Peptides against a protein of PDB entry 8RAJ. Designs and how they scored, part 39

Target 1, 54 residues: chain A of PDB entry 8RAJ
Amino acid sequence: LPAENEDPDKAVVDLHRSPPKTKDPDLTPSGIIAKVKAGDMTQETARELLLAMR

## One batch from the design tools (peptide; made by RFdiffusion4, then SolubleMPNN)

Design b2_p19_7_s3 (from b2_p19_7, 5 letters changed)
Fold by OpenDDE base, seed 2:
Structure b2_p19_7_s3 (fold): chain B 54 residues (1-54), chain A 19 residues (1-19)
Amino acid sequence: as target 1 above (54 residues)
Amino acid sequence: SAEAEAALRELDEMERAAA
């Protein structure tokens, strides 16, 4: 089976450039934690995002 | 957000487990 093209355009959410749109399921608190667990987000970036959502 | 606060606690646990 051909490797599913992991879309390289998983937009690295730059907190400084794009505030998390509340409608992006990947930017929910649970989505952020899932990205950290997957190695797709640093703990530091996750902390900053979650603090802004607090 | 209460959900964000819960996620921050989980993040703190992950950081402690990595150290």
Scores: peptide ipSAE 0.628, ipTM 0.917, DockQ to the pose 0.686; fails the geometry check
Fold by OpenDDE base, seed 1:
Structure b2_p19_7_s3 (fold): chain B 54 residues (1-54), chain A 19 residues (1-19)
Amino acid sequence: as target 1 above (54 residues)
Amino acid sequence: SAEAEAALRELDEMERAAA
């Protein structure tokens, strides 16, 4: 079975490429924190996203 | 938002715990 290469790059929210869709559970405040905890997002990117959502 | 502010506080706590 081809390993589903879950491209780890899909977890990287590029602020320039993917505008935060309010419907994306991964871009909710809790989803952002979960990604940081998982190592899928930097604290810097998380901070920028959260500041924009404040 | 209040949720974003709470998440920012959690992020600050995570940063402090990692230092």
Scores: peptide ipSAE 0.638, ipTM 0.918, DockQ to the pose 0.716; fails the geometry check
Fold by OpenDDE base, seed 4:
Structure b2_p19_7_s3 (fold): chain B 54 residues (1-54), chain A 19 residues (1-19)
Amino acid sequence: as target 1 above (54 residues)
Amino acid sequence: SAEAEAALRELDEMERAAA
């Protein structure tokens, strides 16, 4: 069975490399809050993203 | 943005509820 090398680095939203595209539903303000509630994002990362989007 | 500012307020409320 080929090990699906899910590159864990692709799941990390690098704020310095990819500005939050307003077109990504997962990076909208509401999408960010939803990820925090789901445990898929830390409160700290969410705060940094939201501060950059205000 | 106004949406981001509203989300920051919600985040602050979540942080207080978790403390």
Scores: peptide ipSAE 0.637, ipTM 0.917, DockQ to the pose 0.771; fails the geometry check
Fold by OpenDDE base, seed 5:
Structure b2_p19_7_s3 (fold): chain B 54 residues (1-54), chain A 19 residues (1-19)
Amino acid sequence: as target 1 above (54 residues)
Amino acid sequence: SAEAEAALRELDEMERAAA
């Protein structure tokens, strides 16, 4: 059985790390809003991330 | 960024709708 390497490193978005130019679609402004709408991110965390990206 | 500013406005609207 292929060991699904579930990379357990859920990218802990280090809010203190300069927003990586993350080509991660989940860390785009739209991706952040989508996570909030899905209940996967708090509004507070989303606000901090978006403020760092403006 | 302009995209981040647009997302912040959407977040503010979501916050008001929850209140």
Scores: peptide ipSAE 0.638, ipTM 0.918, DockQ to the pose 0.744; fails the geometry check

Design b2_p19_7_s4 (from b2_p19_7, 6 letters changed)
Fold by OpenDDE base, seed 1:
Structure b2_p19_7_s4 (fold): chain B 54 residues (1-54), chain A 19 residues (1-19)
Amino acid sequence: as target 1 above (54 residues)
Amino acid sequence: SPEAEAALEELDRMEAAAA
């Protein structure tokens, strides 16, 4: 079976884990909004993430 | 964070525009 390149970059943001202080541009408030605009994140998930970062 | 609050306001605007 071809090794499915599980793109390890789909870091499932565990909403229950403190956002890693990682300089992950995808986990910044602006990065979250960008993902929503791109259709890569739901508004609901974005809201939960942003509320946790407030 | 202030940046998260500003992003929440933008998200609210996006939700209102999609409705």
Scores: peptide ipSAE 0.634, ipTM 0.918, DockQ to the pose 0.736
Fold by OpenDDE base, seed 5:
Structure b2_p19_7_s4 (fold): chain B 54 residues (1-54), chain A 19 residues (1-19)
Amino acid sequence: as target 1 above (54 residues)
Amino acid sequence: SPEAEAALEELDRMEAAAA
């Protein structure tokens, strides 16, 4: 049986708690846009993250 | 960063398309 590694940590990227580590592929500019396109991140959250990375 | 600026531009296009 494939262990569905339900990686349960959909880490709600709490922008207020941890600055995005530039090494997290999910928090790169491209990764952020990909999450928005997938419906996994709001445009508002994406904007805040990207502004902090500018 | 330049990558963040490019992503912000893409986000602006996405927002405009959703309006």
Scores: peptide ipSAE 0.639, ipTM 0.918, DockQ to the pose 0.711; fails the geometry check
Fold by OpenDDE base, seed 2:
Structure b2_p19_7_s4 (fold): chain B 54 residues (1-54), chain A 19 residues (1-19)
Amino acid sequence: as target 1 above (54 residues)
Amino acid sequence: SPEAEAALEELDRMEAAAA
């Protein structure tokens, strides 16, 4: 199976930029929580992103 | 965002479970 190269650069959210109204499921509040649960995001980074989105 | 607030509450639960 081709390892889907999850381009790690596509997951780099600039925390200093207002989160765009992204249709990216990985950047929705639920997507952020899913990444934390998967071990793909720290709780600290998730908190910062979610605080910017509230 | 109300969805972001709900996610922050979930994150708080996750942090409490890891302590």
Scores: peptide ipSAE 0.630, ipTM 0.918, DockQ to the pose 0.730; fails the geometry check
Fold by OpenDDE base, seed 4:
Structure b2_p19_7_s4 (fold): chain B 54 residues (1-54), chain A 19 residues (1-19)
Amino acid sequence: as target 1 above (54 residues)
Amino acid sequence: SPEAEAALEELDRMEAAAA
């Protein structure tokens, strides 16, 4: 079976390992919401990120 | 931040719509 090349560049935003860079467009409040809507981020992870940015 | 607070409110609406 072809190994699905899980793109290693799925930036798993690990809040514990990589603090959200305020300059990362993917980690802006709007970017976080967009990822949730796209199914690329869980609501729980989004909540934690947004609470840290509050 | 106010932007994060507004996004949290949006997230709450999304969660309520998915329930």
Scores: peptide ipSAE 0.634, ipTM 0.918, DockQ to the pose 0.728; fails the geometry check

Design b2_p19_8_s1 (from b2_p19_8, 12 letters changed)
Fold by OpenDDE base, seed 1:
Structure b2_p19_8_s1 (fold): chain B 54 residues (1-54), chain A 19 residues (1-19)
Amino acid sequence: as target 1 above (54 residues)
Amino acid sequence: AAAEAERLEAELTALYNAP
């Protein structure tokens, strides 16, 4: 049986792989505006969210 | 992103305060 040299050293978890900053597209300025334009968010809620991002 | 948010905030604020 060939010894599966599973080189355990290939689990270099690149700790420098910043987790994909799943920028919630809904919380981006563009995402907020898109929701307002779609009628899925009020202008007031959008304003409050944008203020909180400052 | 912050500068864009600030501009949009100003726009949305103006729209919200519009009669």
Scores: peptide ipSAE 0.307, ipTM 0.790, DockQ to the pose 0.061
Fold by OpenDDE base, seed 4:
Structure b2_p19_8_s1 (fold): chain B 54 residues (1-54), chain A 19 residues (1-19)
Amino acid sequence: as target 1 above (54 residues)
Amino acid sequence: AAAEAERLEAELTALYNAP
């Protein structure tokens, strides 16, 4: 059975990788409110997310 | 960001508590 040498060095989380500025429009305060207004998110989930952004 | 989140929470709270 070939030992899959998973090279542990490829798990180097590049800490210098600028977090992709994926302005996930869905994770902005405005995006959260928009989802609630659209019925795609509960008020409780929106509150928790908004509180976590503080 | 925090002040915006607080304003939006207040707005959401007011919107959902509106009769």
Scores: peptide ipSAE 0.292, ipTM 0.779, DockQ to the pose 0.069; fails the geometry check
Fold by OpenDDE base, seed 2:
Structure b2_p19_8_s1 (fold): chain B 54 residues (1-54), chain A 19 residues (1-19)
Amino acid sequence: as target 1 above (54 residues)
Amino acid sequence: AAAEAERLEAELTALYNAP
């Protein structure tokens, strides 16, 4: 069976596209805090993530 | 987002430093 040519053009992340505003609620500051409050994330991990967002 | 993250970092830091 011929390997489906995964069109390499789908991997062209337009580097000039503003980083997609991560609509992932889990990666927003509010989402991170929500995870900490739920006990699903340590406060230390949350701190590191929030620092990286500055 | 960055300003919110900084604010929340401060809150988390305050929680860590709370006796």
Scores: peptide ipSAE 0.307, ipTM 0.788, DockQ to the pose 0.070
Fold by OpenDDE base, seed 5:
Structure b2_p19_8_s1 (fold): chain B 54 residues (1-54), chain A 19 residues (1-19)
Amino acid sequence: as target 1 above (54 residues)
Amino acid sequence: AAAEAERLEAELTALYNAP
């Protein structure tokens, strides 16, 4: 049986992790806004991420 | 990218300041 290593590590947006390779759709500006609108990200975290993308 | 970030920050700000 393939062990589905569901890595249950919620993508904790590590603000100190290397600038997200723009390949993660959840880390695009639109993806960040979508997470905030969904209640999955705080405004403060979103602000910090968006500022880091400048 | 910077102008898009500013626009999105304004949108976020408006969203959270919405009554």
Scores: peptide ipSAE 0.291, ipTM 0.776, DockQ to the pose 0.096

Design b2_p19_8_s2 (from b2_p19_8, 10 letters changed)
Fold by OpenDDE base, seed 2:
Structure b2_p19_8_s2 (fold): chain B 54 residues (1-54), chain A 19 residues (1-19)
Amino acid sequence: as target 1 above (54 residues)
Amino acid sequence: DEERLRELEEELRAVFEAP
């Protein structure tokens, strides 16, 4: 079975884009924290994203 | 680093809980 490489490039969170009204689990506060825990996101990027959601 | 993750979770919690 080919591992679906969910291309991590599709989670280009534009920090200047209004938070998508879409329930993207990757753009929720919990999803961002999960990415940091997985090593897929830096703490700085997570901080900036979460501040931009405020 | 688990300490850095705790510090982040606390900072983030403070950002969301701040009125």
Scores: peptide ipSAE 0.093, ipTM 0.631, DockQ to the pose 0.326
Fold by OpenDDE base, seed 1:
Structure b2_p19_8_s2 (fold): chain B 54 residues (1-54), chain A 19 residues (1-19)
Amino acid sequence: as target 1 above (54 residues)
Amino acid sequence: DEERLRELEEELRAVFEAP
């Protein structure tokens, strides 16, 4: 079975998708902050995601 | 970058600690 190259750079979090109850560590408040710190997420996208978690 | 991280933490605190 060919390993589907899921391009890890295309986790386009659809901001209009109901916040998945994803246990995805990348979608936790701490994971979002870590992505901003790494330069992998904009502060604006982080702000919108964090506000959607409220 | 450290200033923007402090601002983001402060915004987070305001979002999650505000009633």
Scores: peptide ipSAE 0.094, ipTM 0.631, DockQ to the pose 0.326
Fold by OpenDDE base, seed 3:
Structure b2_p19_8_s2 (fold): chain B 54 residues (1-54), chain A 19 residues (1-19)
Amino acid sequence: as target 1 above (54 residues)
Amino acid sequence: DEERLRELEEELRAVFEAP
């Protein structure tokens, strides 16, 4: 079965899901900051995610 | 807003570089 290349651009971060233990580079502190800089995440969402990672 | 991005980066640095 060809692995459908799920477009890496569609990591919908569900804020109400228990903080994913995902080693996803996109959910690292640096990855979250990069998404905010790219306009792909709001600062409020970034703040909430980072507080939940503390 | 570049200022607000800088404030976020500083808040984040304080959260993750805190011992």
Scores: peptide ipSAE 0.093, ipTM 0.629, DockQ to the pose 0.241
Fold by OpenDDE base, seed 4:
Structure b2_p19_8_s2 (fold): chain B 54 residues (1-54), chain A 19 residues (1-19)
Amino acid sequence: as target 1 above (54 residues)
Amino acid sequence: DEERLRELEEELRAVFEAP
């Protein structure tokens, strides 16, 4: 049986976590849109993140 | 799904292109 190692640690973007001091390409506006397009982020979470970056 | 992505991109443009 192939264990589906669904690594559950794929990036719960904690909205309450201080913005990572690392230029995480995944937390750029373009990276957030790319995650929504991939189905890895909800539209609502993306909206909240982007409004917090204003 | 494509319509929801366009709406998000438009909201984004409004947030980042607003002076």
Scores: peptide ipSAE 0.095, ipTM 0.632, DockQ to the pose 0.257

Design b2_p19_8_s3 (from b2_p19_8, 10 letters changed)
Fold by OpenDDE base, seed 4:
Parts: structure tokens; C-alpha cells; sequence
Structure b2_p19_8_s3 (fold): chain B 54 residues (1-54), chain A 19 residues (1-19)
């Protein structure tokens, strides 16, 4: 089996690349609520995050 | 339970939008 040489050098996240202003939809108030509804976040954690976003 | 999820959504929305 040919060992796929995954060149570890491609994982160099360019730290100087302006983080894409990807409004992570998961970090919006609606995204947080959606995670709670999906069971991926506790109501308590969601409450704390939403309070910190005010 | 949809009623439980609706209550959670309501509470969290009220917390965020509270003046």
C-alpha cells in the first residue's frame, strides 16, 4: 500500500492571513440556540455565552 | 418534546434581548 505522504507542511495556517471574517454562524445568538436545540450545547452554557455577547 | 425546546428558545431569546 503506498503510504500517502501527507506533507505536514500544508497545515501551516498562515497566521498573517486576516482571519476570514467568517461570521461563524455557530457563534451567533441564533446559532447558539440551534446548538442547544440539537443537543450539542447545554442551556447553561448557552445562557452564559448569550449574556457575554450583550 | 417540542414544547420543551420552545420554552428553552424563549428563555434564551429573552436573556439576550433583555434591556
Amino acid sequence: as target 1 above (54 residues)
Amino acid sequence: DEARLAAIEKELTEIYNAP
Scores: peptide ipSAE 0.516, ipTM 0.877, DockQ to the pose 0.755
Fold by OpenDDE base, seed 2:
Structure b2_p19_8_s3 (fold): chain B 54 residues (1-54), chain A 19 residues (1-19)
Amino acid sequence: as target 1 above (54 residues)
Amino acid sequence: DEARLAAIEKELTEIYNAP
């Protein structure tokens, strides 16, 4: 079985990379609401999360 | 339906923005 050549250049996680200021879109109020609309989250869970974010 | 989703979005938005 051919060994998958893991490209070694992609493994250099720059430890000095500032955490991507990319706020996980799933953790924003809009992202939470979008998950509920998609059926990926219950309305009750979304309510609890949104209250905790206040 | 779309009306149900709009009602859910409204409620959740009001909860987050409540004083």
Scores: peptide ipSAE 0.516, ipTM 0.877, DockQ to the pose 0.721
Fold by OpenDDE base, seed 5:
Structure b2_p19_8_s3 (fold): chain B 54 residues (1-54), chain A 19 residues (1-19)
Amino acid sequence: as target 1 above (54 residues)
Amino acid sequence: DEARLAAIEKELTEIYNAP
């Protein structure tokens, strides 16, 4: 069984990194909320990301 | 807890959509 190397470090959206111009569905407001619901992101981090997208 | 998740979603949505 291939170990799903979900590299937890790749999921860290660096707030200082320009939002990747890649339409990463995980970086949309809906994607951020989905990550919080999944337990993959803190509410605080999600708040900061969403504020930066305004 | 679905109620908790709904509250989080509401808060985050309000933050994003706030003028």
Scores: peptide ipSAE 0.508, ipTM 0.875, DockQ to the pose 0.709
Fold by OpenDDE base, seed 1:
Structure b2_p19_8_s3 (fold): chain B 54 residues (1-54), chain A 19 residues (1-19)
Amino acid sequence: as target 1 above (54 residues)
Amino acid sequence: DEARLAAIEKELTEIYNAP
């Protein structure tokens, strides 16, 4: 089976995914906002994530 | 639309930094 190159740039922030052990720059508040601006995350998902990070 | 993106960024920033 071809290893689907999970494009690491498409880390769909799954709210149910265990927090990455590494400082994922994409999961920082700034990274979340950047994903929304790029169209890679909904504003609603971003709100939920940011509220959970407070 | 840059204005829309700026408004989203502002809202999300305010949500995170809310007291």
Scores: peptide ipSAE 0.508, ipTM 0.875, DockQ to the pose 0.717

Design b2_p19_8_s4 (from b2_p19_8, 10 letters changed)
Fold by OpenDDE base, seed 2:
Structure b2_p19_8_s4 (fold): chain B 54 residues (1-54), chain A 19 residues (1-19)
Amino acid sequence: as target 1 above (54 residues)
Amino acid sequence: DEERQRELEEELTALYNAP
């Protein structure tokens, strides 16, 4: 089967395209707090992550 | 964004006061 040469020039990474706000629901403040409440994250780790989002 | 900062501060405060 011929390897379809996917033309690498069509990966114009639009450097000015705002990265899709893939709101990683796990990295939202509410998602972090939800993990702490579930026991899946320590309060200290959550605090550090929330502070890094400021 | 001052609103986002306020929300994070409120959430951090709530987290800090969580038992």
Scores: peptide ipSAE 0.232, ipTM 0.759, DockQ to the pose 0.079
Fold by OpenDDE base, seed 1:
Structure b2_p19_8_s4 (fold): chain B 54 residues (1-54), chain A 19 residues (1-19)
Amino acid sequence: as target 1 above (54 residues)
Amino acid sequence: DEERQRELEEELTALYNAP
């Protein structure tokens, strides 16, 4: 029975991959406005968040 | 309604940029 040589080199976790800066796009002013447009946020909540970011 | 969405965007943008 030929053992399939699974090439072990695919497990090189690139340790130099900077963690994705998960800039939560939802926490930007533009992201907040986009959520209101999508109906995923109230205008009042958006106002409060935008004021808190000033 | 695209007009209402534009008005909302303008209002929220003006609020954010207000001095």
Scores: peptide ipSAE 0.265, ipTM 0.768, DockQ to the pose 0.711
Fold by OpenDDE base, seed 5:
Structure b2_p19_8_s4 (fold): chain B 54 residues (1-54), chain A 19 residues (1-19)
Amino acid sequence: as target 1 above (54 residues)
Amino acid sequence: DEERQRELEEELTALYNAP
């Protein structure tokens, strides 16, 4: 079983990088919103990401 | 504050779905 060692430090969404083609649940619109709710992402960063994904 | 979290979710969802 590949341990999905999602190193939480690698889930730093580089806003300047094209969204990874990987279906990372943390990079989905729902995942972004969840990070903001958890306090792990700013609303501004979430806004920028969501605008880049549409 | 569950209300502010709901409002934030609604705002961000509306932004993503905006035409």
Scores: peptide ipSAE 0.262, ipTM 0.762, DockQ to the pose 0.738
Fold by OpenDDE base, seed 4:
Structure b2_p19_8_s4 (fold): chain B 54 residues (1-54), chain A 19 residues (1-19)
Amino acid sequence: as target 1 above (54 residues)
Amino acid sequence: DEERQRELEEELTALYNAP
């Protein structure tokens, strides 16, 4: 049986990925809304965060 | 599905911009 060479190229973690510039775009009003749209945040948590930013 | 996402965005935006 030929061993399917599982292409090892998927595991190159780019160690040179610049540290995410921690202007957390996810903590802006637009970023919070984007997380809710993506299903990464509940609408309730988004409401609390948006109210706390006012 | 896209309509429900627009309604959610409008609700959250309105809540943030509410006086």
Scores: peptide ipSAE 0.258, ipTM 0.762, DockQ to the pose 0.716

## One batch from the design tools (peptide; made by RFdiffusion4, then SolubleMPNN)

Design b2_p20_1_s1 (from b2_p20_1, 10 letters changed)
Fold by OpenDDE base, seed 1:
Structure b2_p20_1_s1 (fold): chain B 54 residues (1-54), chain A 20 residues (1-20)
Amino acid sequence: as target 1 above (54 residues)
Amino acid sequence: SAARRAAAEAALEELDALEA
């Protein structure tokens, strides 16, 4: 689907498309889980990010 | 940090629980 149909408030975070910012609160462990629960991040991406923080 | 590592571990456990 063209990017124009994506809800701007629902930016899908992908590790490969959007590299993690260490200061981004949405990329804290709790923020990551919140994004998964909201459907804004896949479980796989969340797992990759969290494993990198361990 | 140790705190971030601990939080990441806890979050991984929560993620596993969401998948179960």
Scores: peptide ipSAE 0.625, ipTM 0.918, DockQ to the pose 0.651
Fold by OpenDDE base, seed 4:
Structure b2_p20_1_s1 (fold): chain B 54 residues (1-54), chain A 20 residues (1-20)
Amino acid sequence: as target 1 above (54 residues)
Amino acid sequence: SAARRAAAEAALEELDALEA
């Protein structure tokens, strides 16, 4: 099966593949919430990220 | 940091509100 073209620009934040960088502004608590509101992150992924930060 | 932990906790509360 052709490898589904993973759009490299749609970096699905995978906590297991790409650990959150503390310096990434998109992975701050506020940035995470902003991504969820924008539809760029699932609520589940956001929850996992935030739980790891507390 | 303590600040990041506090911000994460607040964000979790906001996330819960979005899910409701």
Scores: peptide ipSAE 0.626, ipTM 0.918, DockQ to the pose 0.673
Fold by OpenDDE base, seed 5:
Structure b2_p20_1_s1 (fold): chain B 54 residues (1-54), chain A 20 residues (1-20)
Amino acid sequence: as target 1 above (54 residues)
Amino acid sequence: SAARRAAAEAALEELDALEA
């Protein structure tokens, strides 16, 4: 069975390290909320991202 | 953009509602 090289370094969205790319659909306001609702993003991270977009 | 700012504000309100 091919060892799925799970890329272990799924880059944790670090606002301080990587500014959000405005063209990333996952970083739209609606995308951010969707991630929170899905449990894929903390409310704190979402708040920081959204505040930066305001 | 203004549209993105407005969407972000609306999303913040939704986020606040999720925290309540």
Scores: peptide ipSAE 0.626, ipTM 0.918, DockQ to the pose 0.662
Fold by OpenDDE base, seed 3:
Structure b2_p20_1_s1 (fold): chain B 54 residues (1-54), chain A 20 residues (1-20)
Amino acid sequence: as target 1 above (54 residues)
Amino acid sequence: SAARRAAAEAALEELDALEA
């Protein structure tokens, strides 16, 4: 059976598993909000990430 | 940085507005 190529780039950002890198553009405050608006991040995850940056 | 903290605070306010 073809192993479903789980796109490793679709890895859910988990603050507990992979702490945010401050230089990751997708994990800037603006990038986080953009992901929420796009439906690519939950509000809860976004809040946790943003609180860690404050 | 102070800029990062300020941006995070502003983003939290925007997030709260999305939840309302």
Scores: peptide ipSAE 0.626, ipTM 0.918, DockQ to the pose 0.670

Design b2_p20_1_s2 (from b2_p20_1 with S2E L4R T5K E6R E17R)
Fold by OpenDDE base, seed 2:
Structure b2_p20_1_s2 (fold): chain B 54 residues (1-54), chain A 20 residues (1-20)
Amino acid sequence: as target 1 above (54 residues)
Amino acid sequence: SEERKREAEEALEELDRMEE
């Protein structure tokens, strides 16, 4: 089985590089918090994404 | 949606508690 090298850089959502896709399940409020808890997103990026959803 | 806005507000409050 090809180890899908999930490029660790793909786990980090950068709002300035890639605009948030409202249809991306990883960009739900709960998905954002889960990424922060996993260390896959900074608190700063999470705050920016969540504020944009409000 | 109004639901997504409420979920985002609750998530911001959770994020604030993680920074303390």
Scores: peptide ipSAE 0.600, ipTM 0.909, DockQ to the pose 0.642
Fold by OpenDDE base, seed 5:
Structure b2_p20_1_s2 (fold): chain B 54 residues (1-54), chain A 20 residues (1-20)
Amino acid sequence: as target 1 above (54 residues)
Amino acid sequence: SEERKREAEEALEELDRMEE
């Protein structure tokens, strides 16, 4: 059976669970907006992350 | 970085436009 590698490493960026590593390309401002547009991040989580970068 | 702060501000403005 092909292990559907559910790539569990789509790290759901939970700001409350792990401090955002500013070096994570997925946590760049553009990367955050891209995740929101893709439905992979809530607007609320995106706002919190972006506010922490300001 | 100051660049990242600016990018974050611009991204917040984009996010606000998505909520309207």
Scores: peptide ipSAE 0.603, ipTM 0.909, DockQ to the pose 0.601
Fold by OpenDDE base, seed 3:
Formats: structure tokens, sequence, C-alpha cells
Structure b2_p20_1_s2 (fold): chain B 54 residues (1-54), chain A 20 residues (1-20)
């Protein structure tokens, strides 16, 4: 099976580039925390996203 | 929704615990 080269560059949600689409499960509060725990998101980016949802 | 705000607040508290 071809390893889907998940281009690591596509996983970075830039809050300043596009408002988070609340329909993306990866952008739910729990999804954000999961990304931080996985090392796929910085704490700073997570904080900004979560503050925008508050 | 008020539910999402609560979940975001709880997640912020969890994030704060990760910074310690």
Amino acid sequence: as target 1 above (54 residues)
Amino acid sequence: SEERKREAEEALEELDRMEE
C-alpha cells in the first residue's frame, strides 16, 4: 500500500490564514488538545484557537 | 454554542496544566 505521504505541511492550521472551520473534528477543543499531545500543534497555536472558540 | 464555550474553557485549563 503506498504510504500516503501525509505532507506534514498540510497539518499546520494557521489561525491567521483562515478562521478555524468549527466543522473540522480536528479543530474541536478535544481535537486541538489531541494534536498538542501528539506534537502536531504548538501550545501557542492551540491557545489561540481555543480562545477564539470561547 | 454555550457547550462549545465550556469545552473550550475546559481545554484551556488542560492546556495550562501541560505548560507546568
Scores: peptide ipSAE 0.603, ipTM 0.909, DockQ to the pose 0.637
Fold by OpenDDE base, seed 1:
Structure b2_p20_1_s2 (fold): chain B 54 residues (1-54), chain A 20 residues (1-20)
Amino acid sequence: as target 1 above (54 residues)
Amino acid sequence: SEERKREAEEALEELDRMEE
């Protein structure tokens, strides 16, 4: 069976699991907005993340 | 970082515009 390399680096930003690593490019303000625009993140989740960064 | 805070504020304003 091909080991599904579940690329674990699709960091499902679970706000409840890990504090947003400020160094994760996927968790930059611009990266968050890009995920919302791509449909990969809800606006609500994005708002919560961004508010925590303010 | 003060830069990151500013970027977050600007991104929140962008999100607000996406909801309109």
Scores: peptide ipSAE 0.607, ipTM 0.910, DockQ to the pose 0.626

